# Peptides against a protein of PDB entry 6DSZ: the designs that were tried, part 17

Target 1, 361 residues: chain A of PDB entry 6DSZ
Amino acid sequence: NYVVTAQKPTAVNGCVTGHFTSAEDLNLLIAKNTRLEIYVVTAEGLRPVKEVGMYGKIAVMELFRPKGESKDLLFILTAKYNACILEYKQSGESIDIITRAHGNVQDRIGRPSETGIIGIIDPECRMIGLRLYDGLFKVIPLDRDNKELKAFNIRLEELHVIDVKFLYGCQAPTICFVYQDPQGRHVKTYEVSLREKEFNKGPWKQENVEAEASMVIAVPEPFGGAIIIGQESITYHNGDKYLAIAPPIIKQSTIVCHNRVDPNGSRYLLGDMEGRLFMLLLEKEEQMDGTVTLKDLRVELLGETSIAECLTYLDNGVVFVGSRLGDSQLVKLNVDSNEQGSYVVAMETFTNLGPIVDMCV

## One batch from the design tools (peptide; made by RFdiffusion4, then SolubleMPNN)

Design b1_p9_1_s2 (from b1_p9_1, 5 letters changed)
Fold by OpenDDE base, seed 2:
Structure b1_p9_1_s2 (fold): chain B 361 residues (1-361), chain A 9 residues (1-9)
Amino acid sequence: as target 1 above (361 residues)
Amino acid sequence: SLVAKALSS
């Protein structure tokens, strides 16, 4: 009987940053298959606080702060469609992870989407949206007093959704998504009515975007709108303003992850399949009326890291690079480049032992 | 550099 000591998973499949342990603490949460690691970001580095075993592979992990909460809550969806909302509680040295709400959101009927599970949270915390199955958008209303996560489906006419986000600054919860049809890829928006359990017409659409448009980034106010990332282009649209760039440098490898640096959405980190790290910059123009509009988009190569599955800007130019294929890293972004032209310096490396090959004998 | 401006702001 070889007791294979089950090695803890080391491959990172998700990471998020927020204020989970307290209102003041900056946390890094790392998903490693069924394992959730919670860190506090300190001036000295990452301080481990808690490790949590989940009842399945983490497919979605998002922090959100409902109105009247002092700190963020954690939404988790597993690959087996178990959903929960978690709260961190500490009493002295005792640390508890409390399940505020849970539910199974699996449907008996539906084709699982080939692009996998997408989970998003409305910035105003009105609902959670899930793209689990083709032609369906699942909604979980967020209610403070409900321990049971109840969901309903809204039918999507667009069967092949590539990516979806909730927009900022919308009176009603509004999704923006890239979808594919026989004519190509397009961007569309829908308002989500909780009351009527239906979609209403969204504020804008953009037909015939880049054929390889793969990611949507919702941009906070004052800009609003969304960034659409493709293989060759990066576009911004908010209904009134459209701007596209096609920097040659992004054609070399597919951008696969992103993370917002600034709360106002002025900067984003981008990671590609070669481990290149970019900064996307939104240049503002202040109008005479005090409105802020997008003037330009720029992309700058920062340097090279491990191939990111997820990126998280922490603070003071420190970035966590969560890697599935390689070693995860804590890196520092510098104002000045080194002799090789890189602005990236590795601070710490976390060894990835690779996938546990479950040899089902 | 744009990077320097981005990181210094």
Scores: peptide ipSAE 0.023, ipTM 0.692, DockQ to the pose 0.929; fails the geometry check
Fold by OpenDDE base, seed 5:
Structure b1_p9_1_s2 (fold): chain B 361 residues (1-361), chain A 9 residues (1-9)
Amino acid sequence: as target 1 above (361 residues)
Amino acid sequence: SLVAKALSS
């Protein structure tokens, strides 16, 4: 019996940046199938801190900071519907990943959604939302003292949800989602009542968006609202203001991932299926009353990278490009373009060996 | 460039 030492997975299927190891450390967390890699971002590059084996393929990985926490916690959901909240603890040289809460959120009844698992966290850390099954929205209330992740379902009339996010700046947790019906794709919002375990009417809706609208980006204050990304268009809506652009450059390839650069939501990285990296810019206008409104949207081509499954801005113009199909990269964004008009320089490349085919010999 | 402004912040 040759024990073939299973090669470690190299394909990246998720990445997030935050303050997980401490309040002061900037971390990059990378999901590679069942493996979680934790790095500290330093001036010298990525310093590996810990690797964690998970009991399944990581489907959702999100950092969040509840009130009163000094550092971020990590929510993970596996493809087998095992959920956990993880905390990093270091005591001298001993590093522990503590499970603060866990649970299985699988339903016995429901059709798994064709677009896969979506997991989102309320910006005010009131709840986690999960789209696992058609016609259901699962809610996990966030309670500090609860070691068991308890969930309940709310019926969703919209059976074909494409993407969903929690909005910022809402008194109650509010979701914004793209859905498809026989008439096309639409955007809708719902408030989520934890008390009544039901949806209330949300602040706005937008019927008949672009037919290929595929992503929702929740925009933080002061802008608020959401960005909807399609094949041909990028739109903004916050209930009071609507703005749309259709830059020809995005039509060449489908945008598949995004990441917020600025805490105020002024800039976003966008990656497409050809490995093109874009910057989406929100131009602000300050009103006489001190309110900030969106003046315009702009898309700028930065350059080319590996085909991103996920993107995360680190610091100082450094971006991690997590790739499933190719090599992952650390890239530097420069102020000045090179001779080819690219603002992107590869700093480091992480070889992707592809899927490990378990050859049962 | 706006790209330069976008990367300089």
Scores: peptide ipSAE 0.015, ipTM 0.653, DockQ to the pose 0.842; fails the geometry check
Fold by OpenDDE base, seed 3:
Structure b1_p9_1_s2 (fold): chain B 361 residues (1-361), chain A 9 residues (1-9)
Amino acid sequence: as target 1 above (361 residues)
Amino acid sequence: SLVAKALSS
């Protein structure tokens, strides 16, 4: 009897950090195909708390905290369009993952987008946005008492969306997105009206961005606006200020993931296809009136890791590098470089056994 | 926050 120990998936396809188990706990959540792993971050390392099997491959995993919640909730969307909002509950030694809301958000009509599923949450927790199909933006309103996730579609004139985020500090929920047309790539914004179920004109646009612009980062207040990452350039725009850099070092390999380090959006980790880890720094200028503006953008090479599918900053310079192609890692960022000029030290490595075919037992 | 000063060189 070969007990084929069903090998658990080891390739990481998503990771997030937040306060999911309690208001005080720092958690790392890792998506490995159909599996969700929940850890508490401690001074001694990662303490496993719970593993959860999902009814499908995790395509979106985002933590969010609605007004009046003491801890974060978890939004998950599967590749088969099953959506849920999860809550962690513990009573003594009894741990339960509660489904607060669920729904299927699949459309009967639509072309699935070639760039895959994008899921985003409004920073003020007014709605979830989904780019599932070309020419459609799906909205899930976030209502406290709704156990059934209901969605509606808004028509999007821009058929080829590359990336999309909700902006911070907007009176109405506002999306910023990179799209491609026959003339090139562009950035546009729309306000989302929940009442009218339509787009209104957004605060700004930027036509003819870099041809390989691939990612949007929404920047928190006080800066606001967005960062657009391309192959050759990194740009900032907030409607009033535009700033671009073209550091030669980023041309060597495509940046494929990012993670915010500071709550105020002053620093971001960037990972490329060669496993290089960068820090993007937003230099602030404080005006006489107390307003904070962006002075400059800077990129610094920190070192090398496994090729990141996702990055998440934990605490105290510790970063989790989630890898699909290689081993995942816990790494320490140091202030001083080593003899090789690297600021990165591997603390722990998690062996990736390769693509595990989902044997649904 | 423990992380503040380290990467600001």
Scores: peptide ipSAE 0.008, ipTM 0.577, DockQ to the pose 0.213
Fold by OpenDDE base, seed 4:
Structure b1_p9_1_s2 (fold): chain B 361 residues (1-361), chain A 9 residues (1-9)
Amino acid sequence: as target 1 above (361 residues)
Amino acid sequence: SLVAKALSS
């Protein structure tokens, strides 16, 4: 009986940064197929804290902090629709990952969406939203006392959702999504009523966006609204203000991932299919009444990395580049460019051994 | 550079 010790997966499927181990610790969490790796970010680099085996491939991994929690909780959804909310607990040297809540959110009826599983959390932690199947939006209400994750479906008239996020600063939970119909791609918003279990009309819509619009970024206050990323254009909309840019440099390769750098949404990292790393900048304008509005959008090329599946800004210009196709990296963003004009320096590289071929021997 | 301002802020 050769126990082939299955090599640990090395391809990164997702990454998230927050305060999971404590209120003070900065953590990097990395999803590698069925494996969750938890690190503390230190001045010396990434310190491993815990590895957790999941009962399936991680499809969604998001940190969130409900009101009254001292640290972040972790939401995980697997590709087999097992959902859990996890809490980190340490007692001396004993580390435990506690399941606060769990449930299976699979539907018996529905067509799995071609664009895969999307999971999002309301910034005010009122609910989790899931796009699992075409024409359905699943809602998991967040309740502190509920150990069982219960979900309900709301019908979406828009059958071909490309991406969806919850917006910031909304009185009711509000989603913003890109969808495709026979006329092209569009952006729409809906309010989600937990009480009535239905959608209400959202604050705004934008018909006929770029044909290849693929990503929605929810922008925090004071800007609010959303960024829509396409192949040729980047647009901002918040219901009152619309701004679009079409920088030629983004046409060379498709942007595939993003991460917010600043808590106020002034800067975002963008990664494309060629491993180019960009900074998206939101220039603010302060009005006489003290309101902050978007003045301009700018894109700057920082340099080249491994092809990112996910990006996360850590601290002090350090970025984790999670790669599925290549080696993951820790990179440093510098104020000054090198001789090649790059602002990116590789600090550490994590070897990707490639796909685990399940050789059933 | 705009990048330098972005990374220095």
Scores: peptide ipSAE 0.009, ipTM 0.630, DockQ to the pose 0.951; fails the geometry check

Design b1_p9_1_s3 (from b1_p9_1, 3 letters changed)
Fold by OpenDDE base, seed 2:
Structure b1_p9_1_s3 (fold): chain B 361 residues (1-361), chain A 9 residues (1-9)
Amino acid sequence: as target 1 above (361 residues)
Amino acid sequence: SVVEKALSE
């Protein structure tokens, strides 16, 4: 009887930061296949708190704070469409991860989207949105008292959604998405009516974006709107202001992940398929009326890391680089470049032992 | 640098 000690997965497929363990603690949550690792970010580094086994591969992992909650809750969706909302509870040394709500959101009818599962949360915590199947947008209303995650579908006319986010600062929950049709790729917005269970016309659209537009970043107030990242260009649109840049440096490799650095959306980390780390900067212009508008977009190469599957800015210029293909890293961003022109210094490396092929023996 | 401005805030 060979007890094959099943090695724990080491490949990172998602990471998020927030205040999950307490209102005061900064946490890093790392998804490694079916495992969730919870850390507290400290001045000394990452302190492990808990590991949680999930009933499936984690496909979506998002922190959110409903009104009146003192700390963040965690939404998880598995690749088998099991959804849950988790809460951290600690009583002395006893740590419990409590399931506040759960449900299976699988549909009996639908074509799973080729681009995989997308899960998003409205910034005002009114709903969760899921793109699981082509031509459907699934909505999970967020209700505090509901232990059962109930979902409904809204039909999307746009069958090939590339990426989708909820926008900030919208009276109704509003999605912004990149989609492809026979004419190319486009950006569209829809308001989501929970009451009528339908889409209403959104505030803006942009037809004929870059052919390889692949990511939507929702920008918080005061800027609002969205950033669209392509292979050759980065564009901003908020329904009034449009700005595009085409920095030659981003053409060398596809940007595959992003993370917001500043709560106000002034800076974002970008990672590409070559492990290059960029800073995207939104330059503000204050108008005479006190409104803040976008003046310019800039991209700067910070340095090289492992190929990021996910990026998470922690604090004090420390970034977690979650890698699926290579070793995950903690890196420090420095104000001054080294002799090689890099602003990135590796602080810690987490060995990736490769894909654990679950040999079901 | 853009990084200095970014990290000095």
Scores: peptide ipSAE 0.022, ipTM 0.687, DockQ to the pose 0.857; fails the geometry check
Fold by OpenDDE base, seed 3:
Structure b1_p9_1_s3 (fold): chain B 361 residues (1-361), chain A 9 residues (1-9)
Amino acid sequence: as target 1 above (361 residues)
Amino acid sequence: SVVEKALSE
C-alpha cells in the first residue's frame, strides 16, 4: 500500500501576522489553498504550532480583536462562501481551534464579481464587509454572543468595484473603494448604517483617478484617510489633504500586494509582479497644535524577492514573502545595502512544488 | 464544521 502521501499544497495564497495563540505571542498564519498553517515567531525562527484543514479554498483570512478579547480572532471565508470566526485555545499540551461563529453567506441571486472575493473588517470591529457580487455589499454585524453569522446586503450603484477597505477613525463604519465606470476609475466613500441597513454619503470622493488604480490602503490615525495605488502613481487622500507622487520606478511593473510595517501607518511594504520589494514611507509634519499631518510620500526600492502574492512584516526587519508562483521566503531587511545595492537578504526559502490539484479522495 | 482536520505537529 503506497500511501501516496497526498502532497500538501505549497503555493501560498494568503498570510497574516498577529496575536492569535496568545496576547504575547507573535504569530504568522499562512493560507495554502484549503490548509491553514499556524506558526509562532521566535528569535530562532518560525515554530510550527498547528495545521488546520478547511472546508474549501481560503478566499479571505483576517485577524481582528473585538473589544474585551485578550487575543485576536480569525475570520475565514472560503471560495464556496462558508464563513467562520476561529479562536485558538490551549489547555496544557492540548491545542484546539474553536469555531466561535459560522455561516454560509452565499446569495441565490447575484453575478460573482470578476475581481474575486473581497473581505474586510471594520477597525473598531463593528462589522465585516464582503464584496462577493456586482452591485451588492454584504454586511456581517459582529456580535459577541452570536454563534450564527447573519448577513444582509446593501445595494451598490457602483457595479464594478476594484478594491474596498474600511477607513480608520470614523464615527460610523466607512468604506473607501475604487470603482470603474464608462468614464474611467474613481474613488468614493460610504458610511454603513447597521441600524438602517443602508449607505449614507461618505466624507469624500475623488473622480477620475488614474486609469489603472487597483488598490486601496486604509491609513491609521493620526494620518487617517487612504492611499490609492496605480500603475504610474501613488496618491493619498483624507478628505482635507490630497498628495500624489509618480515615481518612475513603479512604472516598470504592477504593484500587486502591500503590508503595513508600523502600527501608525508610517511605512508599508509593496511587492510588484517582477518580485521587487519597495518601502512606501509617509513623512509626518507635526503642527504647532500637536496635530500630525502628511508632509510627503516616498518610495524606496529595497531589493528583489520571489513574486509575492502576499507580504507580512513580522518583527526586527524580518518579512515573510508568501509566493504563489515561486518559493516563499523569510527575508531580512537591513539598514545598509550590500555590494549590489540590495537591502534584502534571504534567511529561509520554502520550496513551491507548483499547483497541487487537490484530488479529493 | 468548517474545520475538517486539525493536525498537531
Scores: peptide ipSAE 0.006, ipTM 0.427, DockQ to the pose 0.015
Fold by OpenDDE base, seed 5:
Structure b1_p9_1_s3 (fold): chain B 361 residues (1-361), chain A 9 residues (1-9)
Amino acid sequence: as target 1 above (361 residues)
Amino acid sequence: SVVEKALSE
């Protein structure tokens, strides 16, 4: 009887940073298939706190802080459409992960989208949005007292959504998305009415973006708006201002992940399919009226890492590189480049043993 | 450099 000790999954398919264990602790949360790993970020590195088994592959993992909460809550959606909101609770040495709310959000009718599951949270914590099926946007209203996650669908006229985010600074929850039609790729916005359970016209649209536009980044205040990442271009739009750059360096490989470095949205990490790590910089201009506008966009090559499935900036120039195809890494960003012109130094490497074939015996 | 500013913040 070979007890195949089922090796724990090592391939990373998601990571997030926030304050999950306490208001003061900086946490790194790592999704490895059905496993959630919780770390505290310390000056000495990552301290493991807890591991949690999920009843399915983690497809979405997002931290959010509702009004009146002292620490972040965790939203998880599994590949089988089981949704939950989790809270970390410690009582002395006893550590519990409490399910505040749960539900299954699967529809009986719908074509699963080819680009997979997208889950997003409104920055004001009014709702969760889910793109699960073509031509549908699922809304989960966030209510503090609701233990049962109930969802409704809004029909999308745009059948082929590539990526979607909630915008910041909107009176009503507003989505921005890239979609494809026979004429090409486009960006559109919709306001989401919880009351009427419908879309209203959003503040802006941009028709005929780059053919390979693949990612939307919602930019916080004071800039607002969104960044659209393509194969050849990076564009910014907020309804009033449009700016585009086409740095030759990004044409070499597709950007596949991003992470915001600072709360004001002035800097983003970008990772491509070759493991190149970039910094996207938003240069500000202060107007005479005290308004802050975007002056310029810049992309700088920082160095090379493992091919990132996900990136998260921790603190003090430390970045976690979550990799599905290679080893995950903790890397340090340095002000000065090394002899090879790299600003990236590997601090720690986490061996990826490859996909555990779950032999369902 | 812009990189130096970005990494020093």
Scores: peptide ipSAE 0.022, ipTM 0.696, DockQ to the pose 0.856; fails the geometry check
Fold by OpenDDE base, seed 1:
Structure b1_p9_1_s3 (fold): chain B 361 residues (1-361), chain A 9 residues (1-9)
Amino acid sequence: as target 1 above (361 residues)
Amino acid sequence: SVVEKALSE
């Protein structure tokens, strides 16, 4: 009897940081195909807490904290459109991952989008948004008492959405998205009415962005607005302020992932297809009235890592580099560069054994 | 349930 120890997946396809196990614990959650790994971040490194199997490949994994929750909840969507909201519970030595809500959000009719599944959560936890199909935006209202995730669709006139996020600091839930039409790529905003189940006009738009604009980053207060990342340019817009940079260093390879470092949105990590790690910096200007505005954008090369599928800043300059193509890493960001001019030092490497062919026998 | 039995590492 060869116990074929089914090799666990090692390729990382998602990661998120938050307070999932408790209000005090800093957690790293890692998605590896159908597996979710939960760690506590400690001064000594990552402490494993729990592994969870999912009934399908994890396509979306997001932490969120509804008003009155003491810790974060986890939203997961699988590639087969099974959605759940998970809660961590510990009672002494007993650790349980409980399903607070679940549902299948698949539509019978629709063209799956070529850019894949996008899942986003409103910063005020009013709704989850899903871009699953062309010309549709799916909304899951967040209700604490609802064990069944119910969704509705809003029709999008923009058929080819590239990326979408919820904005911060909006009275109504507001999405910002990059879309493509015959004239090029554009950025638009919509308010989402839960009551009327429709879009209203958003606060701003930006026509004719860079042709390869691929990512939207929602910027928290005090800046607000969004960052749009392209192949050659990075732009900021909040309705009142527009700023664009085109640093030559980002032209060498496509930026493919990002993560916010500071809660106020002053710094972001960027990873490209060559494994280069960048810092995007938002320089503030304090106005005489006490308002904070964006003064400038700057990009700095930090160093090289494994090619990131996802990045997450942990704490104290430690970053998790989740890699699908190579080994995942814990890296330290230093204030001073090494002899090679790198600010990145590898702390730990996690071997990627490649694609596990799940031989379902 | 979308979640399998959680395993402790």
Scores: peptide ipSAE 0.000, ipTM 0.418, DockQ to the pose 0.015

